Peptides against a protein of PDB entry 6DSZ. Designs and how they scored, part 192

Target 1, 361 residues: chain A of PDB entry 6DSZ
Amino acid sequence: NYVVTAQKPTAVNGCVTGHFTSAEDLNLLIAKNTRLEIYVVTAEGLRPVKEVGMYGKIAVMELFRPKGESKDLLFILTAKYNACILEYKQSGESIDIITRAHGNVQDRIGRPSETGIIGIIDPECRMIGLRLYDGLFKVIPLDRDNKELKAFNIRLEELHVIDVKFLYGCQAPTICFVYQDPQGRHVKTYEVSLREKEFNKGPWKQENVEAEASMVIAVPEPFGGAIIIGQESITYHNGDKYLAIAPPIIKQSTIVCHNRVDPNGSRYLLGDMEGRLFMLLLEKEEQMDGTVTLKDLRVELLGETSIAECLTYLDNGVVFVGSRLGDSQLVKLNVDSNEQGSYVVAMETFTNLGPIVDMCV

## One batch from the design tools (peptide; made by RFdiffusion4, then SolubleMPNN)

Design b2_p20_3_s2 (from b2_p20_3, 8 letters changed)
Fold by OpenDDE base, seed 5:
Structure b2_p20_3_s2 (fold): chain B 361 residues (1-361), chain A 20 residues (1-20)
Amino acid sequence: as target 1 above (361 residues)
Amino acid sequence: SAAEFQALLNEPVDLDALAK
């Protein structure tokens, strides 16, 4: 009997960084199909802490910190619509992953969106938003005492949502999304009323963005607003200021992932389908009244990595490149370029043994 | 159930396989 030891999945389909194990520890969490790997980021590299099996493929993985929590909680949604909120607890050498809340958020009626599952969390932790089905936005209210994740749907008039995020600095939870209609792609905002379970008009919209606009990045304060990434252009909008750039270098390959480097949203990593790693920089202008405005957007090519499915900045210029198609990497960003003009040095490579045919049992 | 889900989360993990 050759017990073919089922090879553990090595392809990365998601990664997040935060403080999950403690308030002080920096963690890297990696989703590999049905497996969640938890690491502590150290000066020596990634220290494994725990691996967790999930009931299905991880479709959404987000860290968030509700008011009064000392460390981050983890929201997971599986491809089968099983949702949970997880907490890390350690007592001496005993490590427990505690389910704070769970639920199945599948609807009996709805067309699953062709662009897949999108899960987002309000920066103020008021709610989780899910785009699971065309024409529906699912809301999970976040309440400390709720062990059962209850959700409700709000109807979206926009049937073809490409990407959606919650904005920062909004009195009410506010989503910003790219959608497609017969006239092209557009950006719109909605306020989410938890009380009335409806959308209210958002602070701004931008009609007729780039035809291939594919990603929304919510920008934290002081800038606020959002970045919209397309094939040929990168656009900033906050309801007052609009700024677009079209650097020729991004036209060569589609940007497919991003990650915020600075807490204030001054820099973002961008990865494209060729494995090129970019830095997007938001240049500040301080006004005489002390307000900070966006002066310009700049894109710099840092170097080449494995083709990123996900990117996450760790610390000290170290970036985790989560790859589905190639080997995942820890890379170091250098201040000075090498002889080839690259600012990227591979520190560690994690071999991807290819797609494990998930026997969906 | 929450208990069944928690039981899966508590499944022993071979950490040595992560370090290779």
Scores: peptide ipSAE 0.000, ipTM 0.298, DockQ to the pose 0.019
Fold by OpenDDE base, seed 4:
Structure b2_p20_3_s2 (fold): chain B 361 residues (1-361), chain A 20 residues (1-20)
Amino acid sequence: as target 1 above (361 residues)
Amino acid sequence: SAAEFQALLNEPVDLDALAK
């Protein structure tokens, strides 16, 4: 009886940071296929806390903190449409991952979207949004009193959504999305009415964005709005201000992931398909009325890492580079460049043993 | 009608029933 010790997955397909184990702990959560790894970020590095097996490939992993929660909860959606909300609970040495809610959100009717599963959480924790199927937006209301996840669908007229996020600072939950039609790619916003279970007109739209616009970044206050990442351009829009840049350096390889560095949305890490790491900077202008507006966008090449599937800024210039194709890394961002002009130094490398071919024995 | 279709889509998904 050869117990083939099932080699644990090493390819990273998602990562998120937050305060999951406690209000004070900074955590790094890593999704490796069906496995969730939980770390505490310490001055000495990543301390492993728990590894959890999930009942499917993790497709969405997001931390959120509902009003009145002392720490973040974890939303997970699997590739088989199993949804759960998880809580970390420690009692002495006993560590439990508590399922606060669970359910399957699969629809009987719908075409699975070619761009895959998208899961987003309203920054004010009013709802979870899911783009699972073309022409549908699933909403899971987040109600403190509801132990049961209830979901409903809203029809999207836009059949080919590329990416979607909830915006910050909106009175009603508002999504911003890039979609494609025969005329090209466009950006649109909708307000989501929980009461009426419908979309209302959002605050703004931008037709005919870059043809390869692929990512939406919701920008927190005070800037608000969204950043749209394309192949050749980066654009900002908040309904009042539109700004676009086309730095030649990003044209060399497609940006595939991003992560916010500053809580106020002043800086973002960008990773491309060649493993180049960039900093996107939002330059602020303070208006006479004390409002902060975007003055300009700037992109700086920081250096090279493993090809990122996901990026998470931790703290003190430390970044986790989650890689599916290569070794994941902890890297340090330096203020000064090295002799090669790189601001990136690898601190730790996590060997990727490649895709576990599920050899069905 | 679009409204009827939306009503069908808004039927509560019994998340517990699908785990069987």
Scores: peptide ipSAE 0.007, ipTM 0.302, DockQ to the pose 0.009
Fold by OpenDDE base, seed 3:
Structure b2_p20_3_s2 (fold): chain B 361 residues (1-361), chain A 20 residues (1-20)
Amino acid sequence: as target 1 above (361 residues)
Amino acid sequence: SAAEFQALLNEPVDLDALAK
């Protein structure tokens, strides 16, 4: 029996940063098709801790910390709709990945959405939301004692959802989403009632956003609200304040990924289809009553990287650039630009050997 | 099964191969 050591996948299709191995460790988790790689971020670089095989291509990978947990848990959804919540446990030198909960969330009836699988977690860890099929929003209530991920569907009137996130600072779990209808693209919010298993009217909506609005970023407090990224514009809305910018530099290539740098949501990394890396800055204004409001949005070109499928800020200006089409990179953000005007320096490159076609032999 | 999945997750990984 030739164990053909199938070459491990190298193309990155997801990455997240958090505290998965311990409360103190900073981890980088990388999804490469069916494989999950777990690293500890150290001053010396990435230290590999564990690699985990999944029963399918990882479609969603999100860290979250339920109330009372000392470290993050990992939610994974596969392309075959297998969901699990994973916990890292270490006992001496023994490392175990524990399945806290699992379930299959596939529906017998539904049209898979053209924009693929979207999985989101409420910032207060009340639920997981899944957009798997057109016209349906699946909810997985998060319960500490539930080993079985039970889900229910809520009907969405909006059949063509482009992107969706849970908002921060909401009394009830609230989604914000971009959707398309015959009149264009729009932004809407819904409160999700777990009790009634229905949507209630959300705090705000914005009709007729940019035609190519493609991403929603939920902004944490104190700003709250959401950022909507299009081809030509970036807009902020929180129900009370609206602000839009149209920096010419973003028109050259479509922004395809983002990652929050600061916990307060003051900075975001943006990556486009040409491998350009941007910083989106939220400028704050403190009001006389002590409230913080958004003053302005600014976009700065940092430099060029591999074409990012995903971005994650680690620490100390280090960014992991997860690439599906090219080599993944660790890059350093510098305060000062080089002679070419770039603030980005490649620290490490991870060779992408291309898509491993799992030839099911 | 959940048990089979857990068993897969607990498979030993060659960390030396990951560090190269």
Scores: peptide ipSAE 0.000, ipTM 0.284, DockQ to the pose 0.019
Fold by OpenDDE base, seed 2:
Parts: structure tokens; C-alpha cells; sequence
Structure b2_p20_3_s2 (fold): chain B 361 residues (1-361), chain A 20 residues (1-20)
């Protein structure tokens, strides 16, 4: 009797950091297929708190803090379109993961998008946005008084959305997205009207971006706007200011993930398909009127890690490198380079045993 | 019409009701 011990998934497909277990604790949440792992970040490393089995592969995992909540809530969407909002509750030694809301957001009609599921949360927690199908944008309003989350669809004229984010500092929830048409790739913005359940014209657009523009990063205040990452270029746009760089070093391998380091959006980690880790820096210019504008963009190579599927800056220069193809890592960012010229030192490595190949026997 | 199509898409999905 070979007891095939079901091997726990080890490949990481998502990670987020925030204050999920308490207002004070810094957490790392790791998605490994159907498994959610919850850690507390400590001076001694990652302390495991809870593992949660999900009823499907985790496709979206985002922390958010609605107004009036003392700690972050967790939004999860599975590949089978099961949505939930989870709360961590501890009573003494008893740990419970409470489902605050749940539902299936699958549409009866729609073509699943080739670029997969995208889930985003408005920075002001007004709504969740979902790009599940071509030509549709699903909205889940986040109303405090509404025990029943209601989703609705808005038609997108742009059928081939590459990436989408909510912008910061907008009076109305505003999305910024890269899309492809026969003429190339473009960036567009829409305001989302909850009242009218429609898109309104957004504050800006940028036609004919780089042909391989693949990622949108929403930049918080005071800068605002978005960063568009391509194969050869990194572009900032906020409606008033446009700035682009084309550092030769990023052309060598495609940037595939990013994570914000500073709350003010002055630094971002970037990971490429070769496992190179970069820092993107936004240099400030303070105007005489007290306004802060972007002076310049800079990219610096920090070192090499496992190929990141996701990156999460924790604290004190510690970064979690979530890898699907290789071993996940905790790495330390140093101010000074080592003998090899790297600013990255591996602290801990988490062995990836590879995909569970369903051997169809 | 685009408006009729949008109206159909805007039928609220009750996330709590779908779990039954």
C-alpha cells in the first residue's frame, strides 16, 4: 500500500503583505495553488500562523482596509470565479478565518481573457474591479452597510486589456489600463460610475505606447498617475507630466513583476524573467508652491534571485521572492555591495518541488 | 442596442445568494 502522501504545493503564484492578523502585526500571505499560508514577519524571520485550504486555485489575492476596519481584510478570487472576503480572528489560542462575504462571479456568457484573471481594489476601497472576460469589467461595490455584495458588469470597448489598475487620488474610482488593438498598445483611463453603472471619460490617455507594454503600476500621492513598463522602456504619466526612460539593462529580460517599497511610491522592486532584481526610483522635485513633481526615473540592478512570480517588500530591506519556477527566497537588500557586486543576500530558501504533475494513470 | 446589452450586464449578482 503506497500511501501517496499528497505533496503540499510549493510553487508560489502570489504573495501580499499587510496587517491581516492584527493592526500591529506585519503579515506575509503566500498563495500556493489552492493553499494560503499566513505568516507573521518577525525579527527572527517568518513565523507560520495558519494555513488555509481554498476551494480552487487562487487567482487573485489582495489585502484592503475599508474605512472603519482596524486591520486589513483579504479578498480572494479563485480560478473557478469563487470570490471571498476573509477576516482573521483570534480568540486566545483559537484562530478562525471568517468569511465576511462570498460568492461566484462567473458569467454565463463571456470569453475568458487570454491574459488571465485580473483583480484590483480601489485604493479608497469603494469597489473591487475584475477583468475576467474580454469586453467586460466586473464591479463589486464595497459598501459598509451592504451585507450583500452585488456585482455588475460594465462593457469595455477595448477587448484586449493587458493590465489594469485603479489610480490613486481620484474623486471617482478611476482605472488605468494597457490595451492592444490593431494599431498597437495604448493606455487609457476610465472613471467608474457606481450610480450609473457605466464608464465615464478618464482624466488622460496615451496612445501608441511601447508595443510590448505589459504592466501598469498605480503611483500613490503625491506623484499620482501610473508607471507603464515595457520591454525596452519605463514610462510615467499622470495627465500633466510625461517621462520615459529606456535603460539598456531592462531590454535583456522582460520585467514580469513589481512591488512598491515606499508608501509614497518613491521606490519599486522589479523582477525579470532571468531572476534579476531591480530598484525603480522616482526622484522628487519640490516646486516653490509646495507641489511635488517627478524629476526623474532611475533603474538600478540590485542582484539576482530566483525567478520571481511575485515580490513583496517586508521591512528593514527584507524581500520575499515568491517563485513558481524555482525556490522561493527571503533576501536582504544591503546598502553596500558584496564581493560579487550584488546588493542582494539570500537569507532563507524554500524548496520548490515543482508542479504536481497529475499523472493520469 | 448597446444600452440594452449594458442593462442585461448590470443585473446584480448577489454574492451571498450564489453560495446556496
Amino acid sequence: as target 1 above (361 residues)
Amino acid sequence: SAAEFQALLNEPVDLDALAK
Scores: peptide ipSAE 0.013, ipTM 0.332, DockQ to the pose 0.009

Design b2_p20_3_s3 (from b2_p20_3, 7 letters changed)
Fold by OpenDDE base, seed 4:
Structure b2_p20_3_s3 (fold): chain B 361 residues (1-361), chain A 20 residues (1-20)
Amino acid sequence: as target 1 above (361 residues)
Amino acid sequence: MKEEFIKAWNEKVDLDKLAS
């Protein structure tokens, strides 16, 4: 009897940092296929708190804090379109992950998008948005008392969405997305009306962005707007301000992931397909009226890590590098470069044993 | 390794000076 001890998945396909266990705790949550690992970030390192098996491969994992919640809630969507909102509860030594809401958001009609599942949460926690199928944007209204996640679809005229995010600082929930049509790639915004279940015209658009524009980053206030990451360029737009850079260094390899370092959106980590780690900096200019505007964008090469599937800044220059293809890492950012010009030092490495063929027994 | 880790973890980094 070969008890094939089902090796726990080691490949990381998602990670997020927030305050899930308490308002005060800093947590690292790691998605490894069907497994969710919850850690507390401590002065002694990562402390494991709980591991949770999910009903399917985790496709989306996002923390959010609705108004009146003391800590973050976790939204998970699986590759089988099972959605849930999870809450951490601890009573003494007893730890429970509570499902506050759940639902299946699969549609009977629609072509699954070739670029996979995208899940986003409105910064004001009004709704969850899902790009599951071409030509559809699914909305899950967030209601505290609803144990059943109900969703509706809004038709999206743009059939080939590359990436989408909710913008910050919008009166109505507003999405910003990169899409492709026969004329190239473009950026567009839509307001989402929960009442009318339709899109309204968004505040801005940018036609004919870089042909390989692949990622949207929503920038918090005071800057607002979005960053569009391409193969050769990084562009900022907020409706009033447009700024583009084309640093040669990013052309060498495709940027595949990003993570916000500062709550105000002044800095972002970028990871590319070669495992290079960059810092994207938004340089601010303070206006005479006290408003902050974007002066410039700058990209700095920090060093090399494992090829990141996901990045998350923890605290004090510590970054978790979640890798699907290689070993995940905790790395430290240093002010001074080493002899090789790297600002990155590996603190801990988590061995990736490769894809576990989930033999569904 | 643990001591080095803890040291590195607790080392204060001013990110504003990073790559500057």
Scores: peptide ipSAE 0.254, ipTM 0.850, DockQ to the pose 0.777
Fold by OpenDDE base, seed 1:
Structure b2_p20_3_s3 (fold): chain B 361 residues (1-361), chain A 20 residues (1-20)
Amino acid sequence: as target 1 above (361 residues)
Amino acid sequence: MKEEFIKAWNEKVDLDKLAS
């Protein structure tokens, strides 16, 4: 009887940083197929706290903090459309991951989107948005008292959504998305009415963006708005201000992931398909009236890492590089470049033994 | 390796000076 010890998955398909175990703890959460790994970031490095098995491949993993919560909650959606909200509870030495809410959000009708599952959370924690199927936007209202995640669909006229985010600083939940039609790629915004279960006109739109615009980054206040990342350009828009850059260095390889470094959205890490790590900088201009506006965008090459599936800034220049195709890494950002001109130093490498084919039929 | 890791981990980095 060869007990095929099921090798633990090593390929990373998602990672997030936040305060999940406590208000004070900084956590790294790593999704490896059906497995969730929870770490505490300490002065001694990453300390493993808990591993959680999920019923299906983790497709969405997002931390969020509803008003009045002392720590973050975790939203997970699996590839089988099982949704849950998880909470960490510790009582002495006993550690429990509890399910606050759960539900299946699969529809009987609809074409699964070719770009896969997108899950987003409103920054004010009013709702979760899901792009699961073409022409539909699913909304899960966030209610503290509801143990059952109920969802409804809003029809989306734009059939081919590339990426979508909730914007910051909006009175109503507002999505910003890149979509493709026969005329090209465009950016549009919609307000989401929970009451009427419909879209209202959003604050702005931008038609005819770069043909390969692939990612939306919602920028927090004071800047607000969104960053649109393409193959050749990076564009900022907030309804009032538009700014675009086309740094030649990003044209060499497609940017595939991003992560916010600063809470105010002043800096972002970008990773491309060649494993290059960039810093995107938002330069601020403070007006005489105290308003902050975007002055300029700048991109700097930091160095090379494993090809990132996901990036997350931890603290003090430490970045976790989650890789699906290669070894995941903890890297340190340095002020001074090495002899090769790199600002990135690998601190730890986590061997990827290859994709575990989820044979769970 | 662990000591070097801990040292690097705790080394203070001013991100404002990064790639400036």
Scores: peptide ipSAE 0.260, ipTM 0.847, DockQ to the pose 0.777
Fold by OpenDDE base, seed 2:
Structure b2_p20_3_s3 (fold): chain B 361 residues (1-361), chain A 20 residues (1-20)
Amino acid sequence: as target 1 above (361 residues)
Amino acid sequence: MKEEFIKAWNEKVDLDKLAS
């Protein structure tokens, strides 16, 4: 009986950074199909802490910290629509991943969206939002005492949502999304009413954005608002201020992932389909009244990495490049360029053995 | 390799000067 040791998945389909194991630990969490890997970021590199098998392919993985929690909780949604909220608990040498809440959020009726599953968490931890099906936005209210994840749907008039995020600094949970209609792509906002289970008019909209607008980045305070990334342009909008740039360098390849570097949203890493790594910078202007506004946007090419499925800034210029198509990497950002003009140096490479074709034999 | 890794990891980077 040759126990074919099933090769562990190596392709990365998601990664997040936060404080999951403790308030003080910096963690890297990596999704590899059905496998969750938990690392602590240390001065000596990534220290493995725990591996967790999930009941299905991880489709959404997000860290969040409800008010009064000392550390982050983990939301996971699988491709089979199993949702859970996980907590790390250590008791001496015993490490447990506790399920605080779970539920299945599948609808019996609905057209699965062609752009796949989108899961987002309100920055104030009031709700989770899910775009699973065309014309529906699913809401999971976050309640600490609820072990069952209950969800409800709100109808979206916009059938072709490209990307969606919750905005920061909103009195009510507010989503910002890019959608496509016969006239092109547009950006719209909605407030989400938990009480009435409906959308209210959001603070702003932008009709007729770039035809290839594909990503929304919610920007924290003090800037607020959102960044919209297209093929040729990057735009900022917060309801009061609009700014657009069209750096020629981003036109060469489609930006496919992003990660916030600074907690205040002053810098973002961007990765494109050719493995180019960029820094997006938000330049501040301080007004006489003490308000901070966006002065300008700037994009800088840092170097080349594996083609990123996901990016996460760790600490001190170290970036994890999660790759589905190539080897994942830990890279260091340097102030000085190398002989090739790159500011990126590979520190560690994690071999990707390719897609585990589940040959259901 | 491990020493070089640790050195690189702990090398202080001023991100404000990155690509400047």
Scores: peptide ipSAE 0.275, ipTM 0.842, DockQ to the pose 0.752
Fold by OpenDDE base, seed 3:
Structure b2_p20_3_s3 (fold): chain B 361 residues (1-361), chain A 20 residues (1-20)
Amino acid sequence: as target 1 above (361 residues)
Amino acid sequence: MKEEFIKAWNEKVDLDKLAS
């Protein structure tokens, strides 16, 4: 009896930070292929709480807190289009991860998008949006009492969506997306009508953005709007304010991931394909009427880490660097640079043993 | 190593100063 101890996956393909185990606990959740690892962030470091096996490779993992929930719920979508909403429950020493809702969101017809699965959640928790197939936007309405995740499709005229997010501060759920057509890449917004199951015209658009615009960051209030990250430029737009920067330092390598540091969207971590870690800063200007507008954007090189597949800010300058290609890391951001000019210090390294080749025997 | 880790973890960082 060769107990082939199934080697646990070590490559990280997703990470999120939030309050999943309780309202007070700060959690790090890590997706490693089919495995979800749940940690509590403590003064002593990361404390493992639970590991969960998923019925498929985790493609989307997002925390969200519906109005009236005391803690975050977890949305997971697998590469096989199994969707679930998970809740952490603890009763004494008994820990359970319960499925509040589930469903399969696969379509019989559609071309899977080349850029892979995108899953997003409306900041007001009205819906989940999924870009699974070209020319379709799938909507899962969020209803607290519904154990079955039902979805419908809205046709997108834009066949080649690069990235999409829900915007903050919108009366109706509003998506912002980068798409490509024969004329180049563009940014567009749509309002999503749950009632009519259609798109309405969004508040703004920006045609002819940078040809390599690859990511959308939705910016919380008071700024609102979105950041568009390209190969050579970073742009901000909120319908009223437009600002673009082209820092030479980002041209050296493609930015591939981001994470918000501040709840108000004043700072973001950026990771590139060379393992460089940047801080994107939104400088505010307070208007006479008390409104806050974006004054400027700045990018600062913090240092070098493992090549990030995902980044998540924990607390007190600690960042988890989830790596697929290399070792994952906990790093500390310091105010003062070291002798090499780096503001990043590795605290802990998690060995990546490489991809588990699922030998389907 | 653990003590050094804990110390580093709990060392207060002013992110506003990092951005300056």
Scores: peptide ipSAE 0.273, ipTM 0.842, DockQ to the pose 0.826

